Peptides against a protein of PDB entry 7PB4. Designs and how they scored, part 133

Target 1, 105 residues: chain A of PDB entry 7PB4
Amino acid sequence: KMLNIKEYKEKLLSTLGEFLEDHFPLPDRSVKKKKKNIQESSVNLITLHEMLEILINRLFDVPHDPYVKISDSFWPPYVELLLRNGIALRHPEDPTRIRLEAFHQ
Target 2, 218 residues: chain B of PDB entry 7PB4
Amino acid sequence: DALQMAVGYFEKGPIKASQNKDKTLEKHLKTVENVAWKNGLASEEIDILLNIALSGKFGNAVNTRILKCMIPATVISEDSVVKAVSWLCVGKCSGSTKVLFYRWLVAMFDFIDRKEQINLLYGFFFASLQDDALCPYVCHLLYLLTKKENVKPFRVRKLLDLQAKMGMQPHLQALLSLYKFFAPALISVSLPVRKKIYFKNSENLWKTALLAVKQRNR

## One batch from the design tools (peptide; made by RFdiffusion4, then SolubleMPNN)

Design b2_p10_4_s1 (from b2_p10_4, 6 letters changed)
Fold by OpenDDE base, seed 1:
Structure b2_p10_4_s1 (fold): chain B 105 residues (1-105), chain C 218 residues (1-218), chain A 10 residues (1-10)
Amino acid sequence: as target 1 above (105 residues)
Amino acid sequence: as target 2 above (218 residues)
Amino acid sequence: SLTLRLLVEE
């Protein structure tokens, strides 16, 4: 049963990965304009794929508390995308926490 | 420079616990407004002020006024737009501010220096079509952004579903017509041939200012 | 739900 879940997860993530990369890529911050002094907050943003992976893993690892805290690595448009499309849900009492919507219904 | 002081005030906040916080705020806001409408703002100033307007640092009234005076002297950096979209998604700005932003984005579209990164945001803009308040402006934005590669079957379906829900709207029809132009095989529905494409608020809040900007850059 | 369904149905 666990193996099937892992395989399903991997298949889901792989299938989603290409689509998400094509349609919802991260903005290329690579315009390193060498202006030395502005501490651009070097927050490493994760991909939407990685974000989903985190959410899925949390759901499986801690099903009784499947919520993930939104970190600085979470690109706000991705969070909004997940929430708006019903892929994720905010914690009712803590808006800084989100969970994957249980599609198992 | 008065403008630099004003921008600095909004960026760093009030240095002195002045009892007259509101008076100081108003003074700086008027300074920004005056310069913006007369001469336009530098791309760096727009970058700073646009983020402030959308970050929720100030009240809605202040944010609205700042956003209304985001008039470029020459160009707007696409990076500023990307950052702005991020701020919109944080949810600290009002719905009215979001609407105003999209109106601004459409109005200022030609003054954005590059479109490459904005084009990458296509999917996010498309997802905003479901917001009834944003839909007219998002359709207009998408009309400006849409390339052949963006016209996908799933997006066609979503547009048709939206049409079924909202009825035939001029802005939606305009976007669908563009989609049909790029991918006629994906749209089997007969679209009425409208000779003129009409988007809501073709007369934007910045009409006079934009004319002035174009004249200065010519 | 719709986006995920669309993603799964492809």
Scores: peptide ipSAE 0.020, ipTM 0.847, DockQ to the pose 0.155
Fold by OpenDDE base, seed 3:
Structure b2_p10_4_s1 (fold): chain B 105 residues (1-105), chain C 218 residues (1-218), chain A 10 residues (1-10)
Amino acid sequence: as target 1 above (105 residues)
Amino acid sequence: as target 2 above (218 residues)
Amino acid sequence: SLTLRLLVEE
């Protein structure tokens, strides 16, 4: 059962990864305009694939508390995309935490 | 400079100690409005104020007024638009503000300096088509953004499903016609040959200002 | 999820 879940997870992530990279890439923030004063929050944004991987891993590793805290590395459009499409759900009491929904059906 | 002071006020927020917070806010808002409509705003000023309008830092009335005066002197930075879309997704702005933003984005589309990063947001805009309030404006935006590489079978299916749900809306028909132009094999449905593409005039709010901007940049 | 189906069917 565990092997099948891991294989399924890997297949899901691989299939999703290509699609997500093609259709929902991160914006290239590399336009380092040298203007000194804007503290561009040096926060490295993660890919949607990486975000999903985190959510899936949390669901499998900690099924009794499958929620992940939204960090600064979570690009808001990705969070919204997951929530709007019912892929993820917000914690009812803590809107800063989200879980993967698709595997609870 | 009065404009710099006004922008600084919105950026830093109101100083707690002023008993007349509303009067001060109104003064600075009027300053921004006056300059924006007369001369337009610099790209840096739009960058700051657009983010403020969408961040939920101020009330909906203030945000609406700020967004309405996001008129460029010359150009709008695509980075400002990318940041703005991020703020829209945080959910701190009202539905009316979202609609206004898409109207603004369509109206100001030609003044955006580059489209490369905005084109990367195609999928996010497309996902917003399901919102009935946004759909007409998003279709118009997508019509402006769509390239051949964006026309995918799954998007065609989604558009056809939306048409089945909403009926043959002019804005949806316009986008479908463009999709058929790029990928005729993906759309088997005979689309009525509409000679005139009709979108809601999103630019009406800024028509006079846009004419002035075009005249200054000629 | 419709999105997941769309992702798997492509």
Scores: peptide ipSAE 0.021, ipTM 0.848, DockQ to the pose 0.108
Fold by OpenDDE base, seed 5:
Structure b2_p10_4_s1 (fold): chain B 105 residues (1-105), chain C 218 residues (1-218), chain A 10 residues (1-10)
Amino acid sequence: as target 1 above (105 residues)
Amino acid sequence: as target 2 above (218 residues)
Amino acid sequence: SLTLRLLVEE
């Protein structure tokens, strides 16, 4: 049963990977204009694929508390995309935490 | 200069020591407004102020006033728009501010220096079509951004579903007509041949300012 | 389920 879940997870992530990359790519922040001073926090943004992987892993690893804290690496448009499409839900008491919605119902 | 001081005030925040914080804020707002409507703002000033307006640092009234005066002297940086979209998604701004932003984005679209990164945001804008308040303006924006490669079967389905739900809205019909132009095989439904595409006049708020900008850049 | 399907069926 656990093997089937892992395989399903991998298949889901692989299938989504190309789609997410094509339709929801990260903005190319590489135009670092050299100007030193604006502490644009060089926060390394993760891909939507990586974000989903984190959410899925949390659901499987800690099913009783499947919430993930939103970090600075979470690009806000991705968070909003997941929430708007019902893929993720905010914690009712802590808006900084999100979980993967149970799709298997 | 007075503008730099005003921008600096909004960027750094109010220094605690001023007894009359509201008067100081109003003074700086008026300075920004006056310069923006008279001469336009530099791309760097727009970058700073646009982010401030959408970050939730100030109240809705202040944010609205700042956003209304985001008038370029010459160009708007694409990076400013990308950052702005990110702030919109954080949810610290009001619904009215979001609407105003999309109206602004449509109105100022031609003044944005590049479109490559904005085009990458296509999917995010498309996802905002489900918001009834944003839908008319998002349709207009998508009408400006849509390329053949963006016209996918799933997006066609979503647009048709939206039409079924909301009725045959002029802005939705305009976007569907463009989709049919790029991919006629995906849209078998007969669309009324509208000779004129009608979007809400989102640019009306800036009509005078835009005319002035165009005159200065001739 | 439907949204993920919509995302995957895309």
Scores: peptide ipSAE 0.022, ipTM 0.849, DockQ to the pose 0.155; fails the geometry check
Fold by OpenDDE base, seed 4:
Structure b2_p10_4_s1 (fold): chain B 105 residues (1-105), chain C 218 residues (1-218), chain A 10 residues (1-10)
Amino acid sequence: as target 1 above (105 residues)
Amino acid sequence: as target 2 above (218 residues)
Amino acid sequence: SLTLRLLVEE
């Protein structure tokens, strides 16, 4: 059962990876280093694929608390996409935490 | 400069100690409004103020007023739009603000300096079609953005499903017609030949201002 | 989810 889940995970991530890269790429932050001192902390945004991987891993590693805290590396449109499509759910008491929904079947 | 002070106020936030917070806010808001409608705003000013309007830093009334005066002097940076879309997804702005943003985006579309990054957001805009309040404006935006490469079988299916749910809406028909134009083989359904494409008049709020911007940049 | 179904059916 665990092997099937891992294989399913890998297949899902692989299939999703190409699709997500093609249809939901990260915007190219032309960080024009214009020297204006606004230290906009260049938070490195992760890909949607990486975000899903984190969520899936959390579900497997900590099934009793499968929630991941939304970090600054989580691009808000990705979070919204996951939530809106029922792929992820917000924690009922902590909106800064999300879990993968689809794999609880 | 009064405008610089006003923008700085919104950027830095209200200093806690001022007894007349509301009067100060109103003063700065009026300054921004006056300059925006008379001369337009610089791209940098729009970048700052647009983010503020969508960040939830201020109340809905203030955010709405700021967003309504996001009128460019020359151009809007696409980066500002990308950031704005991000803020919309954070969920700190009202539904009405989201609608207003999409209306603004459609109205100001030609003033955005480049479209490459906005085109990358196509999938996100397409996902927003499911929101009944946003759907008319998103269809209009997608009509402006859609390229042949965006017309995929799964998107066609989603549009047809949406049509089945919502009926033959003019804005949806316009988008479907465009899809059929790019990929006729993907749309087997006969679409009524509409001579005129009708979208909601999103530009009405800025019509006079947009004319003025075009005249100044000519 | 519709997106997941779309991804699995392909």
Scores: peptide ipSAE 0.019, ipTM 0.844, DockQ to the pose 0.106

Design b2_p10_4_s2 (from b2_p10_4, 4 letters changed)
Fold by OpenDDE base, seed 1:
Structure b2_p10_4_s2 (fold): chain B 105 residues (1-105), chain C 218 residues (1-218), chain A 10 residues (1-10)
Amino acid sequence: as target 1 above (105 residues)
Amino acid sequence: as target 2 above (218 residues)
Amino acid sequence: SLLLRQLVEE
């Protein structure tokens, strides 16, 4: 049973990841290092694949509370993409938390 | 410089001590408006002010006025547009602000310095076609952005579905015609040969300003 | 979701 879940997870991640990476890549922050002084908050954005992995892992690890808090590493367009396409759902009481929609239920 | 003070006000927020916050805000807003319409704004100023307008820091009326005066002196940074799209997704701006942004983006498209990163946002713009209020402007934007590599079977299907739902909209037909041009095998439907592609954006709020910008940069 | 269905069906 656990193997099937892992395999399914991997398959889902691979299939979704490839498609989403091809069509929804992160913008290259080619902000050339030149101007030293502006503390642009170096928040490392994660890939959509990584975001999905986090959501899937949370669903499997904590099925009774499958919500993940949206961090600064979550690129807002990705969050919106997941929500609009029904891949993720916002917590009804806390809009800063999202979960993967369980499609297999 | 009055403009620098105004931009600084919007960026840093009101200094607590001013009893007349509204008068100060109006003064700075008028300063930005006057400079923008007269001379245009520097790319750095647009970067700052555009983010402010979309961040929800101020009320909708203020945001709308700021966005209306996002007129470049020379160019708009592509990075500003990418950041702006991010702010739109945060959901702190009104629907009207989103519409205005897309109108602005279409109007100012030629003044954006680069298109590489904007092209990467193609999928996000395409997803916004489902919003009825945005659809006409997004179609126009996509018409400007679409390359052969963007024309995929799933996108064709989505456009056809939208057409089935919304009817034969001129803006949607324009985009479909472009798709058919790039990938005729994917679109079996005969599209009426419209001699003129009409996008709703013919009445550009920035028409006079854009003419002035073009004259200054010539 | 339509997108997920499309992704899974492809």
Scores: peptide ipSAE 0.020, ipTM 0.842, DockQ to the pose 0.105
Fold by OpenDDE base, seed 4:
Structure b2_p10_4_s2 (fold): chain B 105 residues (1-105), chain C 218 residues (1-218), chain A 10 residues (1-10)
Amino acid sequence: as target 1 above (105 residues)
Amino acid sequence: as target 2 above (218 residues)
Amino acid sequence: SLLLRQLVEE
């Protein structure tokens, strides 16, 4: 059963990776939030693929607390895309935490 | 305010107890339509109503009418557009609603307050080129969005493959010509020198309204 | 989600 889950995870990540590389490449532009005064923290945005990988890994590694805290590296449009598409869910009490929706339940 | 009540109705949903749900819905829809076409809508109102139109909360006929009256008084928030695009992925909206949305997006493009986040959704829009019904409008949108940084070898290959499948479509030729302008080394094929770029007239639905908006904001 | 299903079925 565990081997099948790992194989499924790898297959899912590989298939998603190919799709996401083709359709959701890394934004070349660091969204410089022009906040006036504070240092250009060039927050390195992660890919949608990397976001999904983090969410999938958390679900499998820590199934009792499958939530990931949204970091500054998470591009808000991608977060919203995941949430609105039912791929991810927000924590009911903490909107800064999201989990992968268990499609197999 | 009648408009606030109408927007609130769509946001909160129909209260169960109203015997004449259809009449109430029609009344509020007409209120939104009248204000939108006469004065335009505030960015906050567009944010709420655009989200509702694409969420699948109401029927296709209602969603279509709401989307047709998404006319700004001044500007449209980029965040509203990003949220709207996220709903397109959920698949609860009809194909006709998707087409209408892309037509709306092209027509209202200049009224969107900023383009930074929309430009990051370039890949998503590019993926929609595979839909035959969306392709003409997506090409027009991409023509407006494309920067040198977006012109990558894999996208060139996909456009050429699409051209091989669909033939030399005017909207596809326009986009390819722009790609060749930014990255001539990536496009070895000779493109016909077209004097005029031709896209389907997506703005026709809003032409009068857009003229009125421009006149009010001058 | 429909998107994930489409991705897994492809």
Scores: peptide ipSAE 0.017, ipTM 0.749, DockQ to the pose 0.102
Fold by OpenDDE base, seed 5:
Structure b2_p10_4_s2 (fold): chain B 105 residues (1-105), chain C 218 residues (1-218), chain A 10 residues (1-10)
Amino acid sequence: as target 1 above (105 residues)
Amino acid sequence: as target 2 above (218 residues)
Amino acid sequence: SLLLRQLVEE
């Protein structure tokens, strides 16, 4: 049963990965390091694929608390995309936490 | 410079100590408005002010006024648009501000210096078609951005489903016609051959300002 | 979700 879940996860991530890379790539922030002191905290944004992987892993690893805290590495358009399409849900009491929606119902 | 002081005020935020916060805000807002409509704003000024207008730092009335005066002297940076789209997704701006932004984006489209990164946002704009208030303006934007590579079977299906729900809207028909042009095999439905494509005139708010910008850049 | 269904059907 666990092997089937891992295989399913890998297949889902691989299939989604190609689609997400093609249709929802990160914008090339050519962060031209202009030397000005703006501490633009160079927070490295993660890909949508990586974000989904985090959400899926949390659901499987901690099913009783499947919520992930939104970090600065989460690009807001990705968060909105997941929420708007019902792929993810916000925690009812903490809007900074999201979980993958259980598609099995 | 009065404009630099005004931009600095919006960037740094109101200093708590002034009893006349509203008067100071209004003074700086009027300064930005006056310069923007007379001369246009530099790309750096638009970058700062556009982010402020969409970040939710100020009230809706102030944000609306700032957004209405985002008129370029020469060009708008593509990076400013990418950042703006990110702010729209954070959800701290009103629905009316989102509509105004898309109207602005369509109106100012030709003044954006590059389109490469904006084209990468195609999927995000397409996802916004489901919003009834945004749909007419998003269709217009997509009409300007769509390439053959963007025309996919799943997007065709979504457009046809949207047409079934909303009816034969002129803006949706325009986009479908473009899709059919790029991929005729994906759209078997006979679309009425409309000789004239009509979008809502999003440019009306900036018509006079845009004419002035074009005259200065000749 | 509609998007996930579309992603899986492709």
Scores: peptide ipSAE 0.023, ipTM 0.849, DockQ to the pose 0.156; fails the geometry check
Fold by OpenDDE base, seed 2:
Structure b2_p10_4_s2 (fold): chain B 105 residues (1-105), chain C 218 residues (1-218), chain A 10 residues (1-10)
Amino acid sequence: as target 1 above (105 residues)
Amino acid sequence: as target 2 above (218 residues)
Amino acid sequence: SLLLRQLVEE
């Protein structure tokens, strides 16, 4: 049963990954390295696929607290996309935390 | 100059100690408004101020006024638009600000220097069609952005479903007609041959300013 | 989710 869930997870992620990469790619941030000394921490944005993987993994690893903290690597349009489509939900008390919804039915 | 001081004020925020915070804010806001409507703003100034207007740093009234004066002297950077879309998704701006942004984006579309990165946001704009308040303006934006490669079966289905839900809206029909033009095999439904594509005139707020910008850049 | 359903049905 666990193997089937893992395989299903991988298949789902793979199928979703291709679709999401084609239709929701990250914009090319022209990292204009303007040399201004402000350590603008080049926040490395993760792909939507990676974001979903994190959410799915959290659900499987910690099912009693399946929430993931939104980091600076989470591109806001991706977060909004997941929330708007009911793929993810915000924590009722902490809006900086989200969980995968689809598997709680 | 006065404009640089005003932009700097909005960027750095109000200095805590000033008892006359509101008067100072109004002074700087008027400076930005006056320059924007008379001469337009540089791309760098728009980059800074547009993000501020959408970040939720200031109140809705201030944000609305800033956004209304995002008039370019020459061009708007596509990077500014990409950043702005990101801010819209953070949820710190009001629904009215979102509507105003899409109206602005449609009105200023021709002044954006490049479209390559904006075209990558196609899916995100399309996802916003479900918002009833945004739908008319998003349809207009999509009408400007849509290429043949964007016309996919799942998007056609979504538009048809939306039409079934909302009725035959002129803005939806305009977008569907464009989709049918690019991919006639995907749309079997006979669309009424409307001779005139009708979008809400998003540019009306900036009509005079846009004419001035076009004349200056000729 | 509608998006997930659409993705699984393709």
Scores: peptide ipSAE 0.021, ipTM 0.837, DockQ to the pose 0.130

